# Ledger of designs, part 84: peptides against a protein of PDB entry 7UQJ

Target 1, 160 residues: chain A of PDB entry 7UQJ
Amino acid sequence: PELYQNFNITPPRGVLFHGPPGTGKTLMARALAASCSSDERKITFFMRKGADILSKWVGEAERQLRLLFEEAKKHQPSIIFFDEIDGLAPVRSSKQEQIHASIVSTLLALMDGMDNRGQVIVIGATNRPDAVDPALRRPGRFDREFYFPLPDVKARFKIL

## One batch from the design tools (peptide; aimed at target 1 E97, target 1 (a further copy) K56)

Design b2_p23_3_s4 (made by RFdiffusion4, then SolubleMPNN; from b2_p23_3, 11 letters changed)
Fold by OpenDDE base, seed 1:
Structure b2_p23_3_s4 (fold): chain B 160 residues (1-160), chain C 160 residues (1-160), chain D 160 residues (1-160), chain A 23 residues (1-23)
Amino acid sequence: as target 1 above (160 residues)
Amino acid sequence: as target 1 above (160 residues)
Amino acid sequence: as target 1 above (160 residues)
Amino acid sequence: MEEEEKRREIEEERAKQREEALK
């Protein structure tokens, strides 16, 4: 939020971090959250794991998503980080289709319902961008994507 | 491996990376693996998730651990990275005790059986170092621990 | 510091983090600093920007470097992080040569003067490793280097 | 959940305290 305000840029509604496991997606998301926090203006960082929303809240996942977005809106500026977002919003073709379709539809509506003046950024992290419902990857949702490559070999040797 | 060879240092058998989720543990492990690789000498990086070994191989987890260590030994220099190692080797006090005890005992034996001249490093990542069996945290095993703090606000600010 | 003590490893005098801007160098340096801090043993993290030492202390840069290293030694275990170290220790071939040569010579002497039992680690971060004086990259100085790759174009493009 | 959140909060607070102690 503050980053984009400082740049006079309309924050994306959503940013997709994708790349192999352990490429720094979660670290970067947290880093963005904290970099936007000042002593005067703390950014609230909400973290959810995609699979947890499905597993813990069978039948209430839509409500929990709504509550999360309301809480994020209440605590602006804020970042909602969905770790393993492909676990929350899988491609529509799997047999658990109806539950997932409702959750995806809710998430779509929540992202679409974000006022452009809102200081809520949604970050989704996935190892499988192609496993995320294409509807989430459209403009006004996770329309920004970041690949996190495997860090190359020579880089890390000399820190330890 | 190469790091410690370049320093004429006996590599630890195990290193525990601990700290909050998304603090760069997996990224650091991969960068260490990668940094030890040259064009002439590639380090093989084996990644396993602790819960996957339990869930996929009920009754074969010990064998899969043995195979993993044998494969790592065959592909030296190598790194074995256990993500969420607390899921593989929980503290012995939980009711699923016998299966976990056998797996932990196998992992202990494998780490103890590593020849000090071996170019295999074992990295365990956890958000819960206190949930890892203390036997794994003893000398000659995961006797080296690295905390991964949440990067502070100021540190994050300069990466963006 | 604690890292290397726990390993019975002589800490390097210096580690060079290199790679494009916003690749996690500063985050990693802070994470290393904080990871080495325990509740019992806090690591002191000194951050300096290379250009600041030159710009703020024309004619006192050598003294300020000495004071920094003395302070770091006093507050052991400690990390000295030079952000943009290429701004502090440019390659000797530029016309501002005499001032830079004295500063570089002072930094070399300070790194060389570190007792191997000292718990001071020096981390330099740069986007231009080739712009750092080769004398700093020799054994016993910044003899360890870590490349921080650009997270792929897709990753950087959509955050900003 | 609560224990993991509480552990996470404690680790976050310890991390913050360590980072503040690094200043």
Scores: peptide ipSAE 0.000, ipTM 0.301, DockQ to the pose 0.047
OpenDDE base, seeds 2, 3, 4, 5: peptide ipSAE 0.000, 0.000, 0.000, 0.000; ipTM 0.230, 0.220, 0.279, 0.286; seed 5 fails the geometry check

Design b2_p23_4 (made by RFdiffusion4)
Pose (drawn by RFdiffusion4):
Structure b2_p23_4 (pose): chain A 160 residues (1-160), chain B 160 residues (1-160), chain C 160 residues (1-160), chain P 23 residues (1-23)
Amino acid sequence: as target 1 above (160 residues)
Amino acid sequence: as target 1 above (160 residues)
Amino acid sequence: as target 1 above (160 residues)
Amino acid sequence: AAAEELAEERAALLAEQAAELAA
């Protein structure tokens, strides 16, 4: 941490995995979760699938998001993987419902809002990156974007 | 105050920060929240978002808005910051749930019934200005609209 | 009434001020209420809003609306003004609440209960006219309309 | 579709809360 405090830099804490289906996005997230449970420093892994937080009560989805990010603050070495994040956080439109744009606005305020979110890495895997809200694809929340392509010749050889 | 009585005008008590993502809106609100807590006279910063207002009970979301504005009047030199305000206050629609139009109506009534002395300032950042209700964007509610643009060369040089 | 009852032209049961925001609709009702700054028993003015009638309870909103109308009948020549009548009477649908739908179901029955010797006029204002419930715009209700447009050049000169 | 069904079930729950207040 002194190397990052040597400058006035904060580490990138957000990655958006994107590419075609079957290219290794969830596999890479699974390998990262298995590696986080065997290095004997507790990096807590939070797994979230799509719109896991959707509820029929008003304001319970935003409450479950706030609780997920707060439990992430309680244990500093924690990671949040959002599988199929284009179903949880679509582009905010006036035509669709307010529960969707309200979830996206809560996710924006919880990733880079007024309060600091802590040492929480946020990973989102998507097959449709342009169905993710464009305000979620900027540094401070999903700094990096890893494109997982269909494998080339040498990569197919290695996979096989 | 005598200047604002000599000319028969009321000081603006509302600002809407708007602009592209990552252009300085939450940063300015964070710098103003740090400037509220330093000097010999204290300004109270009230930070809000859609999660700690929306409730599942009838008449509880508008009661939380009223408690916010009454508590800010109590601590009279005050700032209220609503981040991602298009999630909190979308354009009123009959094809939406009634809780969002009821929040917009309660917010319009509480802003039209403020102290009328420049004591409670209300600052909102929407990232998208069209999504917010036009009744809130008229002078009397959110008087000023600060456009935070993508920086030009001298501004990029200063930021770097 | 000595003059206007000679010709049998009935006064309107419901008159609707509608237009863009900031066009002076609240000013016209405030100026008519300053034309109620006159002596008693003539042009009693009631200033209500799409809020501060609707409550947590199930009967105080309709009971208060029936009482407002009864106090309007008590002082015979009287005017009831509903500012932001889309807040009191939204569109009834299946995303609508039950308390607003019953407020509309009582306001309609109170407007059809108003006698033909028109001594209570109900003026209502809105910035979104096709968001008020369609039933109050039927004949015998809010049927005469006043459109308040944005000002032209001479009107902006007089305003300045 | 499922979001519309959730919004209709939510409006029915609010009506049930208003019925409990009337009791």

Design b2_p23_4_s1 (made by RFdiffusion4, then SolubleMPNN; from b2_p23_4, 10 letters changed)
Fold by OpenDDE base, seed 5:
Structure b2_p23_4_s1 (fold): chain B 160 residues (1-160), chain C 160 residues (1-160), chain D 160 residues (1-160), chain A 23 residues (1-23)
Amino acid sequence: as target 1 above (160 residues)
Amino acid sequence: as target 1 above (160 residues)
Amino acid sequence: as target 1 above (160 residues)
Amino acid sequence: SLIEELREEAAKLRAKQMEELAA
């Protein structure tokens, strides 16, 4: 909020953090949640893993996504962080098409259904932005992408 | 041990860490392993992921669980940490029932077979305690639950 | 490179880090990438999870592996780190044989196709070296194995 | 050594994370 409000930028509905694993995507999502929270305005941070949503919610993934977005909306301002989002919404491959298509379609509908006034930011993290369904990378969804390079040794030492 | 001994509390056989991902469940399990280890009494820390046990041990998961518990017993005092335990023992969904049922049954039997005098603590971590088979959440198994809330922003900034 | 050059050791094409989860396999892989990087010779570190490659690249895993190896070759010297590599190349179990066989065959071909002069190191990390297809553990592939024991408490406290 | 520095950094990160959990 503050970061985007200060720049007169409409906060994106979705931000895609991409880059090699352990480049701090999850840490940055948390740091953003922390930095955007004040004593007066605490941001509720929801985190889910894409692979977890598929493997653990077989047949319930759509419902759990809906519940997650409802809870995020109820507790706004909020951040929904999807770690490994490419596990949730892989590029449509033929053999898993129906289950993945329904989950992707649900996530698309949930992101599209977020009122522009809702203080819910969705952060997706992936190691493979190209493995994320292109439909999720469209305007009004994950329309901002941040690359997390491997910090150079010196850059890691500056972060640590 | 010391933490539970100091409070005259019988150490639970199983502790369920639940809460949003990245709230430090895995870190707390490691911290507990470290804090419960002294120079005189080193705790052996075993870590497994539930999703790994399913995907990587298709047809061997039960055997690998048995071996893990035997190794933990051999190296007691020990902690067995199951990260993403809901991936190992999801609530019985019809389509995966047979494979999951055998793994869950094995884990139940292993937890029930732990003598209360054994210095083996099982820590399960999940983002979804309700996705863990209720049979695992019964007394003598994962009978203690710790919620890991999202740290308040001030708590995060004190850590940053 | 430097680590292996200094010892007059032909850098292995593949190094298998194995041991209990959270023993620092991923950390060591990053540490090696960092230690082998100088201001003059930066090592590009690629990281992938085996489970991610299977679940997220269903039907594209082979292509994504090829692209990864091409990118690593383009950005040499490089490290390709496969976390949870047993998820990528599980021992051939009958039910998943065809998909796993093609991914394993692709990874084998990519490792075999790495010219010995290429400054690309492949690091596989697993909790279960015996769950990795034995074909990957042959000379010229993951032919060096490093066991990551649970650090003794003192070693953990020296790491903490 | 870089391993010691990375251990020290991993130590700092773990210490911070332990403070996060202790708070």
Scores: peptide ipSAE 0.000, ipTM 0.265, DockQ to the pose 0.025
OpenDDE base, seeds 1, 2, 3, 4: peptide ipSAE 0.009, 0.006, 0.000, 0.000; ipTM 0.305, 0.380, 0.372, 0.333; seeds 1, 2, 3, 4 fail the geometry check

Design b2_p23_4_s2 (made by RFdiffusion4, then SolubleMPNN; from b2_p23_4, 12 letters changed)
Fold by OpenDDE base, seed 5:
Structure b2_p23_4_s2 (fold): chain B 160 residues (1-160), chain C 160 residues (1-160), chain D 160 residues (1-160), chain A 23 residues (1-23)
Amino acid sequence: as target 1 above (160 residues)
Amino acid sequence: as target 1 above (160 residues)
Amino acid sequence: as target 1 above (160 residues)
Amino acid sequence: SEIEKLIEESAKLRAKQMEELAE
């Protein structure tokens, strides 16, 4: 939130964080959630993994996505963070492709159904942006992308 | 690095990064690798997942760990980063407990076999430090622990 | 911490985190604070903003800085994190330059007065390292600098 | 230093990205 406001950037509905594993995508999403939280205005942070949407929500993934977006709207301002959103990618079987297509279609509809005035931001993180369905990367969805480079070996982020 | 010296702490051979998912454990490990690399002194960064040690290295995990430590020593200064090191935790079957015990025993021996003068650091990351074998958390192994808290909601990490 | 010792690097008293807004400087500082905390050895984390030093501590900034360093020393091991340390930069009026000079002079003296054996680390974060007084960037003060790149949208910063 | 050059190049890239974001 603060990032976009400081730049007079209209808050995107969806932001894609992409980059190699361990480049701080999930950390940044949490830090954004924390940063946008004030004492007066706490942000509710929702985290889900793409792999969990397929494996833990067997037969209920679409419903759980709807409930997640409803809960996020109810508790706005809020961030929905989808870690490993490329985990929504089709698994090798035709039946899994159909399940994937239904889940992705539901996510598309939920992102499209977000009112521009809603204080809900969706952040997707992936190590494989090309494995993310192009439909999710369209305007009104994950229409802003942030690359998380590996910390450059030359760029001494000497944390210690 | 710098923080330990300020505290008169001898550099551990092994560091445990622990904390909730997406608190930057993997990012920090990579940033440390990057930070310690100069143009003249590049650090070689090796990354492995604890789950991969059990699942991808079926019957070869001990050998692959040995090769990893040998390669890290050959390319020193180096960092070995074990992401999800709690993924070495026993899977519920007695056969998996035996495999786990063998892998953990190998890792213990490899960490104990590190020369104090060796330019190899081992970083383990976990979301569940209590699920990490206590033997790995002993002196000469992962004997330094770093908690990665959630970015506190009150703490405006103004990422801006 | 640990990585510096492996490289025989003397712990800096002060570390400057610099880079664009949103690059995780504040997050990293907190992660470091948390990282250096064990169950047995908790680090006390003090956070102040550069702008707050000028605006909230009108006429008391020097005293508040002294108290902060005293409290950090009392509760060592500790980290003092100055977010937006470039906010100590002179505002355009001669009177503000004098106030700034006094505050900066106090901070310089406090950093110089840190015993090398003291378990207090000072981290400054800025989006504008060139706006940070060069005197703060001298040896024994913020003498280690870490660049936090933007997650480059296009550029593969190949972390070697 | 090579770090200063990287900072300067990154600052230029950021300035350019900020310009591209301001457009």
Scores: peptide ipSAE 0.000, ipTM 0.387, DockQ to the pose 0.060
OpenDDE base, seeds 1, 2, 3, 4: peptide ipSAE 0.005, 0.000, 0.006, 0.000; ipTM 0.276, 0.361, 0.238, 0.323; seeds 1, 2, 3, 4 fail the geometry check

Design b2_p23_4_s3 (made by RFdiffusion4, then SolubleMPNN; from b2_p23_4, 11 letters changed)
Fold by OpenDDE base, seed 2:
Structure b2_p23_4_s3 (fold): chain B 160 residues (1-160), chain C 160 residues (1-160), chain D 160 residues (1-160), chain A 23 residues (1-23)
Amino acid sequence: as target 1 above (160 residues)
Amino acid sequence: as target 1 above (160 residues)
Amino acid sequence: as target 1 above (160 residues)
Amino acid sequence: SEIDELVEERAKELAKQVEERAA
């Protein structure tokens, strides 16, 4: 929120960091959390992996997402960082599609349910932005997308 | 030095990391320090900000630079990282120009006084390489320049 | 190799980057690859995830590791970055333990088979260094360990 | 500690980049 309040832009409920692995997406999210934290106002940083949400919490993933958002709201200002948010994308199996669809639906509802005044930023990181459900990339959700390119090879060569 | 001794290149007395803020200059410097450290051979990492050298040590900045280089030499192999080394650049005010010129002159002398066999690497980071005194960028000083580009403008615009 | 050839320290065949998620381990590895690449001498950066090695290449993981090391050797100087190398750690299931043990054994052999003159650096990143097989952490393998802590809240305030 | 400060400086730099990109 604060970072986005400073931009006089409506805080996106979510920010999508996309780009190749090791481009610093997660680092950026932590960076933002760190830069927004002061002695007076500590930002709480919540981190989850998309794949862990699907695999570790079979049958309770929706509940764990709700608890995560509640805890983030309780400890605001906060950042929820979803690493590998493309891991919430439906897998080609119909049974998994239903489970993934339910989890994604819960995430959508949680993002939609965040008050615009909430001091909770959601950051999703992915190596595959096109594998992220288009519904997550709509306005009021992950409506800001940030490409983390590989440091351009030409740009690296100016480093030598 | 060792990092550069191992490149079979004369250890630059200094390396200039230049590029926009958040391109990972300081990250790289510490990464290099970390990567150079072993259980047998710990690299000591010294960090100073250019602006802090000017502001915190009014009238003693030259002495603090000397002490820093002495300590780095005592604890070699070591890296001295100057963040915002462009902060040592003269400010347009005549009185500050004289003070900055004295501090830069001391840094030049310290870099010039380093034995080529010394295991002290100096890394300067700046967002404004053109604001770094050209005397610092001469051979035997910050004679290696590393550009840390912002992720390509096209790639940044996909961040927007 | 070059980074470590530069340190007059026996190039670790491997470097273990460990620390909490989003501490910049993968970014560091890429940054190192970038810093070592010139117009004349491009470092080839190979990236694999530990979990992908186990899951995507069922029954061919050992072959894929061999091919990776051969390709890295062919395109030297090169960096092989294993993200989530703790994902190569044995899973508690006996059948998976055997498969994982075979894959880890292959990685050990590949690291052991690297000539000390080889221009291939192996970097392993993990959030759980204690979950990495102790055999990988031996001299001549991942014998350099770098902790990427969460920026301590106190340390963040030194950035501000 | 040093790597903390590194992550933190990269964090600050990246935060500045996000700030500069959003400015």
Scores: peptide ipSAE 0.007, ipTM 0.283, DockQ to the pose 0.037; fails the geometry check
OpenDDE base, seeds 1, 3, 4, 5: peptide ipSAE 0.000, 0.000, 0.006, 0.000; ipTM 0.291, 0.394, 0.378, 0.253; seeds 1, 3, 4, 5 fail the geometry check

Design b2_p23_4_s4 (made by RFdiffusion4, then SolubleMPNN; from b2_p23_4, 11 letters changed)
Fold by OpenDDE base, seed 2:
Structure b2_p23_4_s4 (fold): chain B 160 residues (1-160), chain C 160 residues (1-160), chain D 160 residues (1-160), chain A 23 residues (1-23)
Amino acid sequence: as target 1 above (160 residues)
Amino acid sequence: as target 1 above (160 residues)
Amino acid sequence: as target 1 above (160 residues)
Amino acid sequence: KEIEELIEEQAERRAEQVEELAR
């Protein structure tokens, strides 16, 4: 957040980390939270799993998302990390559409409602970027995507 | 490679990766698999989730473990990565004891039955090392433990 | 360790990590140091920045390099990590040639003077492999090179 | 830049951990 302010780089409101499982998307988000924390300014790191928000908060997922964003805004600078975000915001064309549509709509509204000056970064991690609703991947939302390749088997074994 | 040959360090048959979620345990295992394959010698990487073996293979988990170890032995050098190994081999004191006890017993036997000269490494990843059956953490099994700390900002600035 | 022994790969005396800044070269070196330490055998990790050796030790850089290699040899097994090695060993054709030439010559001699059985690995990290003196990139020195790619070049330029 | 540095630091930390585990 301040990091992005100090570099005069417009912080992505949302960053999508995508790539195979175990490529360190979650670790990356934690490291972002860590490295952006100084002794003067600690970053608050909020982690949620997409599938957990759907399963644990049946009928309250929208409220929990609102509370999460409010808490993140209150504890700025902050990172909200959605692990398995494809579980939270699947492509709208899947038949469980209405419950998913309301959650996606809430997440869209929360991301759109973030002030450009806010020090809240949202990181979504997915193994399946194509399973994430394209509406979340638009400018002002998850507008930056980072591919986490498998650590190339060939490159590292030359070290050994 | 020869560095490690020169160190005369006996391979752990098993390595336990433990630490908070999203500290890169899975990435580590993949990167180990990636760092031991040359063009001349590819490492085969087998990944299993502990909870998945219990849930998907009810009554066949023991057979699937045997097949996994046989396949890993056939495709040497190989890494078997158990993600969430505390889900596969929880501490025996939990009342669903009988099914867990047979799976743990099978895993123990498979790890004990590995030739000391075998090119099969077993990596277990857990967020809860104390939730892993202590019998798996004994010499000749998961006899090496690696802590994956949260990316501490302070530790990284000491890295710089 | 023995995974690496079983692969029968000759240790590079020197490994050159090259790739863009932000690709994990420094910590790969620390990882090697951390991965070769057991409770029975700790690896000593020596980190130096190339530019720091030139700037902090004006007229003593050669002595500091000798002391570093002696200390590393004394504390075997050890890793010497040169971050920004292009700052320590620039291509000899750059006009500040004489002082750089003596340091490069010292580093060459130290790397050549390592016994093939020594448990000292030298890792050089650079963002500019072409800025490293080709004499260092010869067999018996930094004879293995590892490219640390940007996770996605196109994605990274969108981060900037 | 900081996401990149963090990606680096994380790729680094993972690399550290990989190699700490590769011991």
Scores: peptide ipSAE 0.059, ipTM 0.450, DockQ to the pose 0.054; fails the geometry check
OpenDDE base, seeds 1, 3, 4, 5: peptide ipSAE 0.022, 0.020, 0.028, 0.021; ipTM 0.437, 0.421, 0.421, 0.449; seeds 1, 3, 4, 5 fail the geometry check

Design b2_p23_5 (made by RFdiffusion4)
Pose (drawn by RFdiffusion4):
Structure b2_p23_5 (pose): chain A 160 residues (1-160), chain B 160 residues (1-160), chain C 160 residues (1-160), chain P 23 residues (1-23)
Amino acid sequence: as target 1 above (160 residues)
Amino acid sequence: as target 1 above (160 residues)
Amino acid sequence: as target 1 above (160 residues)
Amino acid sequence: AEAEAEAEARAEAEAEARAEALA
C-alpha cells in the first residue's frame, strides 16, 4: 500500500469483462474466486447474477444494492462479481421503467459517490457492453475493460 | 442581506450540476462538503440519494423528504445535496408508478416553501439534465445550472 | 349576479389554467386572491395544492375534500383553486395508487353535485394538462381552459 | 389497528401491481 501511497494514486478497482459468449468471462471470474479462497488472506467473493436484486416492493432493490455494497465495506478484502451486468444496469432511458434507472443511479452513487466504497473490487461480465450505462464505464467505476475475444490459432491450440 | 434588498431580488438557493461523466460534479460537492466543516461558522451538509428516500409504505417517501427539509431548516446554514437527481426526480409521467410523480410534487412544494433568505441551499447533480422534471429546472427551484464540461487544454494541463 | 343572470349564461364549474412552467399561472390565482383581499361574503378564495390533502389515512383525504367543498357552499360565492391539480388528480390506471384514484372518484362526484346556479367556481392549474385524469375534462367539469404561453417580445418588455 | 390493516392492504396491492409491471 506504500507503493500506491508513494504517489497520490488509488488502485483501479473495476473491470468490465466483455466479449462474445463462450470466451472465458465467467471462467476467469470462477478461477479468481477459487484463487481468492486459497491464499489464506480473506478476499470475500460476492456473486451476483443479473438482476438478482429486483423486488416487487418499492425501494427494496436499491436497499439490497446498498446492503451488498455495505457488507462489502464490513470485510475490507471483498470482491463483487456482477454476472450479466447489462441486465442489471441498462442504459438509462425515459421509455422504460423507473426501477431500472433507479438501480443504475444507486449503482452510480455506490461505486463513485460522496462516500468512499472501500477496498471493493467490482467485476462485471457482459456480452453487450453497449447495453451498460455509459456513466458506469469510466474510471472510478469499471476503470478497465477486458475484451475477451474468440481465440486465435495459438490460443485454440492451448485450449484444446 | 441589504444588497439583496436594495435590489428587490432573492439570492439563488438552488444549483443543478450537470455535465458528462467524470467532469467534477461529485468532486465539487465533496470539496464543498469539506469546506462546510472547517471554518468558524459551520454549514451543515445533508447528503441524499434515492435509496434512503424511497419507501414501500404509503406516504413514507414524502415524509422522509419533509423530515430532510425540516432538519435542514433547523440547522439553518445548510446545504442539501441530491446526487443522481434524475433518479430521485424523473420527468413526471402517467405511464410510471405514482411514487415518482409524488416525490417530484413533494420536492416542488418543499422547494417553494423554503426559508427565503439563502439559508438552505439545494445542490443536485443529474449527469443528464433532460431526465429531470422541467418544473424543478425553472428559476425559483433550481435557479442556477452549472455545466461541467469536458476540459479543454489549459484545464487538462491544470488537472494533470 | 343582478347583471349576469339577465342573460342566461352559466358560470363554469371548472376552469383549467395550463401552460409551460414559469408562465404566470400561480400569479393569476394569487392576484385573484388579492382581489379577495376585499370585504367578506364575496369571492371567498381557497388556496389548495396537489398535496396537503392526500394523507396516510384512508378517509381524511376524501373527507377533507368533501369538507372543503362544503365550506365552499357555506359561503355561497366562493372559488376553490387547486394549484398543481395533476398532483391531486393524476391519471387512473393500473400503476396508480388507490388513494389518488379515490380522490378522483370523490372530486368527480363533488363537481357533478354542484348546482346549476353557479356560485362556487373551481380553478385548477397544471403545467402538464394531459396528465390530469381524463374524467375531470368531460362536460360539466373542468371544461373551459386558459392556455398560458411563453411571452412574446412586447410581453417580455412589460415583464422586464 | 384497522387503519394499520388498511395501510398493509394497500401496500400489498401496490406490490402486486408492481409485480405485474415487472412481468

